# Designs tried in a protein design run: peptides against a protein of PDB entry 3NZW. Part 263

Target 1, 212 residues: chain A of PDB entry 3NZW
Amino acid sequence: TTTLAFRFQGGIIVAVDSRATAGNWVASQTVKKVIEINPFLLGTMAGGAADCQFWETWLGSQCRLHELREKERISVAAASKILSNLVYQYKGAGLSMGTMICGYTRKEGPTIYYVDSDGTRLKGDIFCVGSGQTFAYGVLDSNYKWDLSVEDALYLGKRSILAAAHRDAYSGGSVNLYHVTEDGWIYHGNHDVGELFWKVKEEEGSFNNVIG
Target 2, 222 residues: chain B of PDB entry 3NZW
Amino acid sequence: QFNPYGDNGGTILGIAGEDFAVLAGDTRNITDYSINSRYEPKVFDCGDNIVMSANGFAADGDALVKRFKNSVKWYHFDHNDKKLSINSAARNIQHLLYGKRFFPYYVHTIIAGLDEDGKGAVYSFDPVGSYEREQCRAGGAAASLIMPFLDNQVNFKNQYEPGTNGKVKKPLKYLSVEEVIKLVRDSFTSATERHIQVGDGLEILIVTKDGVRKEFYELKRD

## One batch from the design tools (peptide; made by RFdiffusion4, then SolubleMPNN)

Design b2_p28_5_s2 (from b2_p28_5, 16 letters changed)
Fold by OpenDDE base, seed 1:
Structure b2_p28_5_s2 (fold): chain B 212 residues (1-212), chain C 222 residues (1-222), chain A 28 residues (1-28)
Amino acid sequence: as target 1 above (212 residues)
Amino acid sequence: as target 2 above (222 residues)
Amino acid sequence: MFIKVGTSSVDRALELSRQHLPFPLWVL
């Protein structure tokens, strides 16, 4: 898996691959690694598929209950804290989760929290999470600027996942791309890695290690 | 070391069509190299046009299917005989599986039915309840032999339009029920030739708007 | 601010699948 999220002047970009594995077996190429918790809040999935799907869905329910009780949307800080507290209760039980909670509230602005099954909770501007994270960071860190246009930021997110999909055997399938603003998240499509690779290679003159 | 899990082998296969879905399984039940039964059905009609199979350790599979059937029954009691949708069934099965997260059911679960729009639906589950809706899925002993074939023949992976130099993919289209049944039969006959845990018989459950139909075919009995 | 996180979550899922269970789990 490779997931990433970063803040920039235009909000948040979230990009993820879609491969699931079971040992050496490619279990799926089409897994949704983003949960749409509400129109303003996303969760990303890395680690155990069931652990992520189950508990991030549960988190969605907790966020909805908060909205119903408090008559306001839950903060990104509070949502990430709920998940962090939960996984901490299961510490040592064998949960495997590497998640990012990404959202936009009027109070916080664009916000990203990293939460993992070790009990780590971090606020930050840039995270890459998964087996391919180092490959994604290589592209993302080298091209990141706060002042990126929305178009350039979307491309950078997509391009970083593509780099990881190329080098990490456990990442691939497609890139799912999101842009989060004050008006909510916008889905920017599913991009097949095979087609995207050749397109990017042609347009950039990159991936020169591959002949074709 | 004591292992609480057995492995009863077998193989299952789900394919979704446009307005139908199929779930098929062989009828061989095996332990190690010994055939326990040549006819032990592992694909079940659960009501509400939902068919289910949980392949792997048969004791766990039977327990899971029984729990799901009970869940369907209780759903009717609690919701004035409302039909359980296939997506709600998938969520329910996730909870059944994940409820045993720390002592999982040793099964690959597949369900098939129609979605709320009347379109064919197949959902597959890992042992602890991660799930995905797909057009096709093979599970069990010969899944590694069949799944690549399904990728090619159902999802048209690695197929291109002639004369396009590999630039234009073969367009996705739904298969007819006859084409799907043929594909299922070819898959299981091929798997039977190469895997000792597959054989004896093939049961196919076909879900349409008119209900569940069952078909049976003999497989090699070696 | 750049924060690099470890791969412990992914590694744990892989180890769980290989060592703790006689069958594979799906890993993301």
Scores: peptide ipSAE 0.339, ipTM 0.754, DockQ to the pose 0.843; fails the geometry check
Fold by OpenDDE base, seed 2:
Parts: structure tokens; sequence; C-alpha cells
Structure b2_p28_5_s2 (fold): chain B 212 residues (1-212), chain C 222 residues (1-222), chain A 28 residues (1-28)
């Protein structure tokens, strides 16, 4: 898996691959590694598929309950804290989760929290999570600027996942791309890695380790 | 070290069509190198136009299917005989599986039916309840032999339009029920030739708006 | 400030989970 999220002047970019594996077996190429908790809040998935899917879906229910009780959307800080508290209760039980909770509230603005099954909870501007994270960071860190245009930021997110999909055997399939703004998240499509690779190679003159 | 799990072999396969879905399984049940049964059905009509199979350790599979059938029954009691949708069934099965997260059911679960729009639906589950809706899925002993074939013949992976120099992919299209049944039969026939845990018989459950139809075909009995 | 999130914990948890189960789980 490779997931990433970063803050910039235009909000948050979230980009993820879609491969699931079971050892050397490619279990799926089409997994949704982003949960749409509400129109303003996303969760990303890395690690055990069932652990992530089950508990992030549970988190979505808790966020909805908060909204119903308080008549206000839950903060990104509070949502991430609920998940962090939950996984901490299971510490040592063998849960495997590397998650990012990404969202926008009027109080917080665009916000990203990293939460993992070790009980780590971090607020930050840039995270890459998964087996391909180092490959994604290589591209992302080299090109990241706060002042990126929305178009450039979307491309950078997509391109970083593509780099990881190329080098990490456990990442691939497609890139799912999101832009989170004050008005909520916008889905920017599913991009097949095979098609995207050849397109990017031609347009950039990159990936010269592959002879076309 | 004590192993609480057995492996009863077999293979299952689901394919969604436009307005139908199929779930198929062989009828061989084995332990190690011994054939326990040449006709032990592992694909079940669970009601509400949902068919289910949980392939792997048969005791766990049977337990899971029984629990799901009970869940369907209770759903009707609690919701005035409302039909359980395939997506709600998938969520329910996730909870059944994940409820045993620390002593899992040793099964690969597939369900098939129609979604709320009347379109064919196949959902597959890992042993602890991760699930995905897919166009096709193979599970069990010969899944590694069949799944690549399905990728090519159902999802048209690695197929291109002639004369495009590999630039235009073959367009996705739904297959007819006859085409799907042919693919299922070819898949199981091929798997039987190469895997000792697959054979004897093939049961295919076809879900349409008119209900569940069952077909049976003989496989090699060697 | 670049927070390097160590993949090691997720990978280790996955490896440990795989060692304790006689069958493979789906991993993201």
Amino acid sequence: as target 1 above (212 residues)
Amino acid sequence: as target 2 above (222 residues)
Amino acid sequence: MFIKVGTSSVDRALELSRQHLPFPLWVL
C-alpha cells in the first residue's frame, strides 16, 4: 500500500493506490483505501484490510452519532482521537492499521492526523503511509510547496503514488485522488497505473529505467 | 503444535452479469489426500435472492453460513419481512467474520445476488471480514489457477482492440448467462485437471429477478 | 517539519499477524 495526504494553500490532497496483497498473491487491484466518513472528512487505509475497513467504518458511525448529538460536525481532532483511543485499547492484540484522518472544519481549517495501531497520533502537513511510503516521499518532498496550484497539487499527489506503484511490489492497481476544501471533498477519479505510467513517461520523459 | 483448523479443499467462483449473478462451487470434500465426499454442496441459497459460499475449513464454513441464514431470519422478524439487500448482507457478514477476529473462520466467503438497481453483484470476504464488491472472484484451492483466467475473460485484462497497436483496450461489456456458465464450466474443468482438491461435481447457482436457479455438471472423479 | 512515520510498526504487526494465523489475510 501507498497512501499520502498533504496540506497546501488550496486545502488537502489525498491520494492512494488500490492493491491488496496476501503474501506474494495480489488479492485485489481495485480496493477502496479511502473511506468517505462525511462530505468533509476522509479516512485512509494501510495495514490489515479488515482492521482498517471495520474500525474506520465504526469511526464513521461514531462521527455521525456526534453530529446527531451535538448538532455539529465532529472536529478532525476529535474524530482522530476516537480512533486513536480505540486502537490503544487493543494495543498488543495484533491490530495492524496506518490511517490518516483528513478533513475540514471551520474551527480547524484543513487538518490531517496520522493514527496507527501502536497508538501514535500525529498532526501534520505531509504524511505518506504504507510499504511504498518512502518512494512516495521521494517524489513528494522533492516537489512540494505550500503555494502549489490545485492542479499541480493534484498532479503531485497522483505522481507520487505512481512512483510508489512502480517501485513497491505491494502497491499498484490504480490511483484514487481526492481534493479536500472548505466546501468538502471532491473525488478526482480513478487512474489506472498502467495507463498513467505510459502517459507520464511520454509527457515527462521520466521512468527511463523502462524501455518503451 | 495443535492446529484447530482443517482444510477441506474445493473451489468457488462468483461472476456478476448485468441483471444476474452466479456463484459456483465444486462438490468435492477432502481431508489431506482422502476424498470424504464426492457430493457435498458448499453453495447455498440463503433466501432474499442471496447465495453464499464459505470455502476452506468446512466446519467453519457451515457455521458461518448457518449464522448468516439465522441473521436473515432475524432481519425479517425485526423489519417486518423486509428483503435484505445484498450490500446489507455483506455488512452483516463482515460483522460475523470480524466478531471472531482473534480466532477467525478459516474460510474465503463469496456471496452473489442482485443490488437494489437489479444489477448483478458479487462480494468477496477475507477470513476476518474485509470485503469488496467485484465483477468476479475465485476462492479456495484452485483460486490461483482460475482468477487470472477470469481477469482475462471477464474483465478483459491484457486484451486490446485489433489494429490499435496495443493503445486501445478491449471495452468492458457484460457477458450473457450462457457465456458466464461456459466460463465457469471451463474454469472448473481446467482446475480439476491441475488440482487434486477440485473435482467430482460442479453446482452453479444463478440469481435473477425471478429467483435462484441451480445447475449441476459432472467433473472428473479421479 | 517532516515527520517520518516509521512503516516498521505496521509491517511488524502484519508480520506478527501472519505468523499467528495459518492462512493469509488481505493486507493494504
Scores: peptide ipSAE 0.341, ipTM 0.757, DockQ to the pose 0.698; fails the geometry check
Fold by OpenDDE base, seed 5:
Structure b2_p28_5_s2 (fold): chain B 212 residues (1-212), chain C 222 residues (1-222), chain A 28 residues (1-28)
Amino acid sequence: as target 1 above (212 residues)
Amino acid sequence: as target 2 above (222 residues)
Amino acid sequence: MFIKVGTSSVDRALELSRQHLPFPLWVL
């Protein structure tokens, strides 16, 4: 898996691959590693597929209950804290989760929290999470600027996942791309890695380690 | 060392069409190299136009299917005989599987039915309840033999339009019920030739708006 | 030279969880 999220002047970019594996077996190429918790809040998935899918879905229910009780959307800080508290209660039980809770509230603005099954909860501007995270960071860190245009930021997110999909055997399939703004998240499509690779190689003159 | 799990072999396969879905399984039940039964059905009509199979350790599979059937019954009691949707069934099965997260059911679960728009739906589950809606899925002993074939023949992976020098992929399209049945039969016939845990018989459950139809075909009895 | 592919905490947890089960789980 490779997931990433970063803050920039235009909000948040979230990009993820879609491969699941079971050992050396490619279990799926089409897994949705982003949960749409609400129109303003996303969760990303890395680690155990069931652990992430089950508990982030549960988190969505808790976020909805908050909205019903408090008559206000849950903060990104509170949503991430609910998940963090939960996984901390299961510490040592063998949960495997590396998640990013990404969203926008009027109070917080665009916000990203990293939450993992070790009980770590971090607020930050840039995170890559998964087996391909180092490959994604290599591209992302080299090109990241706060002042990126929305178009350039979307491309950078997509391009960083592509780099990870190319080098990480456990990442691939497609890139799912999101832009989070004050008006909520916008889905920017599913991009097949095979087609995207050749397109990017041709347009950039990159990936010269592959003879096309 | 105590091993609470057995492996009863077999293979299951789900394919979604446009307005139908198919879930098929062989009828062989085996332990190690000994055939326990040549006809032990593992694909079940669970009501509400939902078919289910949980392949792997048969005791766990049977337990899971029974729990799901009971869940359907309780759903009717609690919701004035409302039909359980396939997506709600998938969520329920996730909870059944994940409820045993620390002592999992040793099964690959597949369900098939129609979604709320009347479109064919196949959902597959890992042993602890991660699930995905897909157009096709093979599970069990011969899944590694069948799944690549389904990728090619259902999802048209690695197929290109002739004369395009590999630049234009073959477009995705739904298969007819006849085409799907043919693919299922070819898959199981081929798997039976290459895997000792697959054979004897093939039972196919076809879900349409008109209900569940069953078809049976003989496989090699080796 | 074993390039330590920086296994995320997630990858380590998955490796540990897989060692305890006789069958593979889906990993993201």
Scores: peptide ipSAE 0.334, ipTM 0.748, DockQ to the pose 0.372; fails the geometry check
Fold by OpenDDE base, seed 4:
Formats: sequence, C-alpha cells, structure tokens
Structure b2_p28_5_s2 (fold): chain B 212 residues (1-212), chain C 222 residues (1-222), chain A 28 residues (1-28)
Amino acid sequence: as target 1 above (212 residues)
Amino acid sequence: as target 2 above (222 residues)
Amino acid sequence: MFIKVGTSSVDRALELSRQHLPFPLWVL
C-alpha cells in the first residue's frame, strides 16, 4: 500500500493506491483505501484490510452519532482521537492499522491526523503511509510547496503514488485521488497505473529505466 | 501441538452478469490426500436471492453459513419480512467474520445476488471480514489458477482492440449467462486437471430476478 | 501471509499476527 495526504494553500490532497495483497498473491487491484466518513471527512487505509475497513466504518458510525447528539459535525481532532483511543485499547492484540484522518471543519480548517495501531497520533501537513511510503516521499518532498495550485497539487499527489506503485511490489492497481476543501471532499477519479505510467513517461520524459 | 483448523480443499468462484449472478463450487471434500466425499455441496441458497459459499475449513464454513441463514431469519422477524439486500448481507457477514477476529473462521467467503438496481453482484471476504464488490472472484484451493483466467476473460485484462497497436483496451461488457456458465465450466475442468483438491462435481447456482436455479456437471473423479 | 505495510508499526503488527494465524489475510 501507498497512501498520502498533504496540506497546501488550496486545502488537502489525498491520494492512495488500490492493491491488496496476501503474501506474494495480489488479492485485489481495485480496493477502496479511502473511507468517506462524511462529506467533510476522509479516512485512509494501510495495514490489515479488515482491521482498517471495520474500524474506520465503525468510526464513521461514531462520527454520525456525534453529529446527532451534538447537532454539529465532529472535529478532525475528535474523530482521530476516537480512533486512536480504540486502537490503543487493542494494543498488543495484533491490530494492524496505519491511517490518516483528513478533513475540514470551520473551527480547525483543513486538518490531517496520522493514527496507527501502536497508539501513535500525529497532527501534520504531510504524511505518506504504507510499504511504498518512502518512494512517495521521494517524489512528494522534492516537489512540494505550500503555494501549489490545485491542479499542480492533484498532479503531485497522483504522481507520488505512481512512483510508489512503480517501485513497491505491494502497491499498484490505480490511484484514487481526492481534494478536500471547506465545501467538503471532491473525488478526482480512479487512474489506472498502467495507463497513467505510459502517459506520464511520455509527457515528462521520466521513468527512463523502462524501455517503451 | 493441536491445530484447531482443518483444510477441506475445494474451489469456488462467483461471476456477476448484468441482470444475474453465478456462484459455483466443486463438490469434492478432502482431508490431506483422502477424499471424504465426492458430493458435498458447498454453495447454498440462503434466501432473499442470496447465495453463499465459505470455502476452506468446512466446519468453519458450515458454521458461518448457518449463522448467516439465522441472521436472515432474524432480519425478517425484526423488519416485517423485509428482503435483505445484498449490500446489507455483505455488511452482516463482515460482522460475523470480524466478531471472530482473534480466532478467525478459516474460510474464503463469496456471496452472489442482485443489487437494489437488479444488477448482478458478487462480494468476496477475507477470513476476518474485509470485503469488496467485484465482477468476479475465485476462492479456495485453485483460486490462484482460476483468478488470472477470470481477470482475462471477465475483466478483459491485457486484451486490446485489434489494429490499435495496444493503445485501446478491449471495452468492458457484461457476459451472457451462457458465456458465464461456459467460463465456469472451463475454469473448473482446468483446475481439476492441475489441483488434487478440486474435482468430482460442479454445482452452479444462478441468481436471477426469478429466483435461484441450480445446475450440476460432472468433473473428473481422479 | 501478512504483507508489510511500510510503517514499522504496521509491519510489526502484521508479523505478530502472521505468527498466530496459519492463513493469509488481506493486507493494504
């Protein structure tokens, strides 16, 4: 898996691959590694597929209960804390989760929290999470600027996942791309890695290690 | 050391059509190298036009299917005989599987049916309840032999339109029920030739708006 | 077979779960 999220002047970009594996077996190329918790809040999935899918879906239910009880949307800080508290209760039980809770509230603005099954909870501007994270960071860190246009930021997110999909055997399939703003998240499509690779190679003159 | 799990072999596959879905399984039940039964069905009609198979350790599979059938029954009691949708069934099965997260069912679960729009639906589960809706899935012993074939023949992976120099992919289209049944039969006959845990018989459940139809075909009895 | 997701923590959790489960789970 490779997931990333970063803050910039235009909000948050979230980009993820879609490969699931079971050892050397490619279990799926089409997994949805982003849960749409609500129109303003996303969760990303890395680690055990069932652990992430089950508990982030549960988190969605808790976020909805908060909205019903408090008559306001849950904060990104509170949502991430609920998940962090849950996984901490299971510490040592063998849960495997590396997640980013990304969202926008009027109070917080665009916000990203990293949460993992070790009980780590971090607020930050840039995270890459998964087996391909170092490959994604290599591209992302080299091109990241706060002042990126929305178009350039979307491309950078997509391009960073593509780099990871190229080098990480456990990442691939497609890139799912999101832009989070004050008005909520916008889905920017599913981009097949095979088609995207050749397009990017031609347009950039990159990936010269592959002869086409 | 005591191993709580067995492996009864077998293979299952699901394929979704436009207005139908198919779930098929062989009827061989095996332990190690001993055939326990040449006809032990592992694909079940669970009611509400939902068919289910949980392949791997048969005791766990049977337990899971029984629990799901009971869940359907209770759903009817609690909701005035409301039909359980395939997506709700998938969510329910996730909870059944994940409820044993720390002592999992040793099974690969597939369900098939029609979605609320009348489109064919196949859902696949890992042993602890991660799930995905797909057009096709193979599970069990010969899944590694069949799944790449389904990728090519159902999802048209690595197929291109002639004369396009590999630039245009073959367009996705739904297969007819006859085409799907042919692919299922070819998959299982091929798997039987290469895997000792697959054979004897093939049972195919076809879900349409008119209900569940069952077909049976002989496989090699080696 | 548990696949290492690149956080050391996720990798370790997967390794621990792999030691206890005789069959592979889906990993992201």
Scores: peptide ipSAE 0.332, ipTM 0.752, DockQ to the pose 0.355; fails the geometry check

Design b2_p28_5_s3 (from b2_p28_5, 13 letters changed)
Fold by OpenDDE base, seed 1:
Structure b2_p28_5_s3 (fold): chain B 212 residues (1-212), chain C 222 residues (1-222), chain A 28 residues (1-28)
Amino acid sequence: as target 1 above (212 residues)
Amino acid sequence: as target 2 above (222 residues)
Amino acid sequence: MFIKVGNSSVERALERSAAHQPFPFWVL
């Protein structure tokens, strides 16, 4: 898996691959590693597929209950804290989760929290999570600027996942891309890694280690 | 060390069509290299036009299917005989599986039916309840032999239009029920030739708007 | 079986889970 999220002047970019594995077996190439918790809040999935899918869906229910009770959308800080508290209660039980909770509230602005199954909760501007994270960071850190245009930021997110999919055997399939603003998240499509690779190679003159 | 799990072999296969879905399984039940039964059905009609199989350790599979059937019954009691949708069934099965997260059912679960738009649907589950809707899925002993074939023949992976130098993919299209049944039969006959845990018989459940139909075919009994 | 997830905490969690689960579960 490779997931990433970063803040920039235009909000948040979230990009993820779609491969699931079971050992050396490619279990799926089409897994949705982003949960749409609500129109303003996303969760990313890395680690155990069932752990992430089950508990992030549960988190969605908790966020909805908050909205119903408090008559206000839950903050990104509070949503991430709910998940963090939950996984901490299961500490040592064997849950495997590496997640980012990404959202936009009027109070917080664009916000990203990293949450993992060890109970770590970190606020930050840039996170890459998964077996391909170091490959994604290599591209992302080299090209990241706060002042990126929305178009350039979307491309950078997509391009960083592509780099990871190319080098990490456990990442691949497609890139799912999101842009989060004050008005909510916008889905920017599913991009097949095979097609995207050749397109990017041609347009950038990159990936010269591959002859095609 | 004591292992609470067995492995009863077998294989299962689901394929979704446009307005139908199929779920097929062989009827061989085995322990190690000993055939326990040549006819032990593992694909079940669960009501509400939902068919289910949980392949792997048969005791766990049977328990899971029984729990799901009971869940369907209670759903009708609690919701005035409302039909359980395939997507709701998938969510329910996730909870059944994940409820045993720390002592999992040793099974690969597949369900098939029609979605609320009348389109064919196949859902696949890991042992702990992660799930995905797909056009096709193989599970069990011969899954590694069959799944690549399904990728090629159902999803047309690595197929391109002739004369395009690999630049134009073969377009996706739905297969007819006859084409799907042929693919299922070819898959199981091929798997039977190469895997000792697959054989004896093939049972196919076909779900349409008119209900569930069953077909049976002989496989090699070696 | 070791499953590379790239995050040390997630990897350790997977290792702990795998030790108790004989059937391969899906990893992201």
Scores: peptide ipSAE 0.351, ipTM 0.758, DockQ to the pose 0.369; fails the geometry check
Fold by OpenDDE base, seed 5:
Structure b2_p28_5_s3 (fold): chain B 212 residues (1-212), chain C 222 residues (1-222), chain A 28 residues (1-28)
Amino acid sequence: as target 1 above (212 residues)
Amino acid sequence: as target 2 above (222 residues)
Amino acid sequence: MFIKVGNSSVERALERSAAHQPFPFWVL
């Protein structure tokens, strides 16, 4: 898996691959590693597929209950804290989760929290999470700036996942791309890695380690 | 060291069509190299136009299917005989599987039916309850033999339009029920030739708006 | 050639979890 999220002047970009594996077996190429918790809040999945899918879905229910009780949307801080508290209660039980909770509230603005099954909860501007995270960071860190246009930021997110899909055997399938703004998240499509690779190679003159 | 799990072999296969879905399984039940039964059905009509199979350790599979059937019954009691949707069934099965996260059911689960729009639906589950809706899935002993074939023949992977020099992919399209049944039969006949845990018989459950139909075909009895 | 699987706490948790699971579970 490779997931990433970063803040920039235009909000948040979230990009993820879609491969699941079971050892050397490619279990799926089409897994949805982003959960749409609500129109303003996303969760990303890395680690055990069932652990992430089950508990982030549960988190969605808790977020909805908050909205019903408090008559306001849950903060990104509170949503991420609920998940963090839960996984901390299961510490040592063998849960495997590396998640990013990404969203927008009027109070917080665009916000990203990293939450993992070790009990770590971090607020930050840039995270890459998964087996391909170092490959994604290599591209992302080299090209990131706060003043990116929305178009450039979307491309950078997509391009960083592509780099990870190219080098990490456990990442691939497609890139799912999101832009989070004050008006909520916008889905920017599913980009097949096979097609995207050749397109990017041709347009950039990159990936010269592969003969076309 | 005590191993609470067995492996009863077999293979299952789901394919979704436009307005139908199929779930097929062989009828062989085996332990190691000994055939326990040549006809032990492992694909079940669970009501509400939902078919289910949980392939791997048969005791766990049977337990899971029984729990799901009971869940359907209780759903009717609690919701005035409302039909359980396939997406709700998938969520329910996730909870059944994940409820045993630390002592999992040793099975690969597939369900098939129609979604709320009347479109064919196949959902597959890992042993601990991650699930995905797909157009096709193979599970069990011969899944590694069949799944690549389904990728090619259902999802048209690595197929290109003739004369395009590999630049235009073959477009995705739904298969007819006849085409799907042919693919299922070819999959299981081929798997039977290459895997000792697959054979004897093939049972196919076809889900349409009119209900569940069953078809049976003989496989090699080696 | 030991391909360094990414040093994420998640990867380490997955490796530990996978070693204890008798049946292949899906890893993201």
Scores: peptide ipSAE 0.349, ipTM 0.761, DockQ to the pose 0.357; fails the geometry check
Fold by OpenDDE base, seed 2:
Structure b2_p28_5_s3 (fold): chain B 212 residues (1-212), chain C 222 residues (1-222), chain A 28 residues (1-28)
Amino acid sequence: as target 1 above (212 residues)
Amino acid sequence: as target 2 above (222 residues)
Amino acid sequence: MFIKVGNSSVERALERSAAHQPFPFWVL
């Protein structure tokens, strides 16, 4: 898996691959590694597929209950804290989760929290999570600027996942791309890695380790 | 060391069409190198136009299917005989599987039916309850032999339009029920030739708006 | 199959979880 999220002047970019594996077996190329908790809040998935899918879906229910009780959308801080508290209760039980809770509230602005099954909860501007994270960071860190245009930021997110998919055997399939703003998240499509690779190679003159 | 799990072999396969879905399984049940049964059905009509199979350790599979059938029954009691949708069934099965997260059912589960728009649907589960809706999935002993074939013949992976120099992919299209049945039969006959845990018989459940139809075909018995 | 992710908490969790599971589960 390779997931990433970063804050910039235009909000948040979230980009993820879609491969699942079971050992050397490619279990799926089409897994949805982003949960749409509400129109303003996303969760990303890395680690055990069932652990992430089950508990992030549960988190969605808790967020909805908050909205019903408080008549206000849950904060990104509170949503991430609910998940963090839960996984901490299961510490040592063998859960495997590396998640990012990404959202926009009027109070917080664009916000990203990293939450993992070790009980770590971090607020930050840039995270890459998964087996391909180092490959994604290599591209992302070298090109990241706060002042990126929305177009450039979307491309950078997509391009970083593509780099990881190229080098990490456990990442691939497609790139799912999101832009989170004050008005909510916008889905920017599913981009097949095979097609995207050749397109980017031609347009950039990159990936010269592969002879066409 | 004591192993609470067995392996009863077999293979299952689901394919979604436009307005139908199929779930197929062989009827061989084995333990190690011994054939326990040449006809032990492992694909079940669970009601509400949902068919289910949980392939792997048969005791766990049977237990899971029984629990799901009971869940369907209780759903009707609690919701005035409302039909359980395939997506709700998938969520329910996730909870059944994940409820045993620390002593899992040793099974690969596939369900098939129609979604609320009348489109064919196949859902696949790992042993602990992750699930995905797909156009096709193979599970069990010969899944590694069949799944690449399905990628090529159902999802048209690695197929391109002639004369395009590999630049234009073959367009996705739904297959007819006859085409799907042919693919299922070809998959299982091929798997039977190469895997000792697959054979004897093939049972195919076809789900349409008119209900569940069952077909049976002989497989090699050696 | 050890997913050698960089020395991340997630990698260690994945390795630990995989070692304790009697069968392969799907990993993201």
Scores: peptide ipSAE 0.356, ipTM 0.766, DockQ to the pose 0.344; fails the geometry check
Fold by OpenDDE base, seed 4:
Structure b2_p28_5_s3 (fold): chain B 212 residues (1-212), chain C 222 residues (1-222), chain A 28 residues (1-28)
Amino acid sequence: as target 1 above (212 residues)
Amino acid sequence: as target 2 above (222 residues)
Amino acid sequence: MFIKVGNSSVERALERSAAHQPFPFWVL
């Protein structure tokens, strides 16, 4: 898996691959590694597929209950804290989760929290999470600027996942791309890595380690 | 060290069509190299036009299917005989599986039916309850032999339009029930030739708006 | 079957989890 999220002047970009593996077996190429918790809040999945899918779905229910009770959308801080408290209760039980809770509230603005099954909860501007994270960081860190245009930021997110999909055997399938703004998240499509690779190679003159 | 799990072999396969879905399984049950049964059905009609198979350790599979059937029954009691939708069934099965997260059911679960729009639906589960809706899935012993074939023949992976120099992919289209049955039969006959845990018989459950139909075909009895 | 997930805490958690699982589960 490779997931990333970063804050920039235009909000948040979230980009994820779609491969699931069971050892050397590619279990799926089409896994949805982003949960749409609400129109303003996303969760990303890395680690055990069931652990992430089950508990992030549960988180979605808790967030909805908050909205119903408080008559206000849950904050990104509170949503991430609910998840972190839960996984901390299971500390040592063998849960495997690396998640980013990404969202926009009027109070917080665009916000990203990293939450993992070790009980770590971090607020930050840039995270890459998964087996391909170092490959994604290599591209992302080298090109990241706060002042990126929305177009450039979307491309950078997509391109970083593509780099990870190319080098990490456990990442691939497609890139799912999101832009989070004050008005909520916008889905920017599913980009097949095979097609995207050749397109990017041609347009950039990159990936010269592969002969066309 | 005591191993609480067995492996009863077998293979299952689900394919979703436009207005139907198919879930098929061989009828071989084995332990190690011994055939326990040449006819032990592992694909079940669970009611509400939902078919289910949980392949791997048969004791766990049977337990899971029984629990799901009971869940369907209770759903009817609690909701005035409301039909359980396939998506709700998938969520329920996730909870059944994940409820044993730390002592899992040793099974690959597939369900098939129709979604709320009347379209064919196949859901696949890992042993701990991650799930995905797919057009096709193979599970069990010969899944590694069949799944790549399904990728090519159902999802048209690595197929291109003639004359396009590999630039245009073959368009996705639904397969007819007859085409799906042919693919299922070819998959299982081929798998039987190369895998000792697959054979004897093939039972196919076809879900349509009119209900569940069963077909049986003999496989090699080696 | 050790899923070589890189050096992240998540990867270590995955490796630990996988080592204790008697069956292949889906890893992201």
Scores: peptide ipSAE 0.350, ipTM 0.763, DockQ to the pose 0.325; fails the geometry check

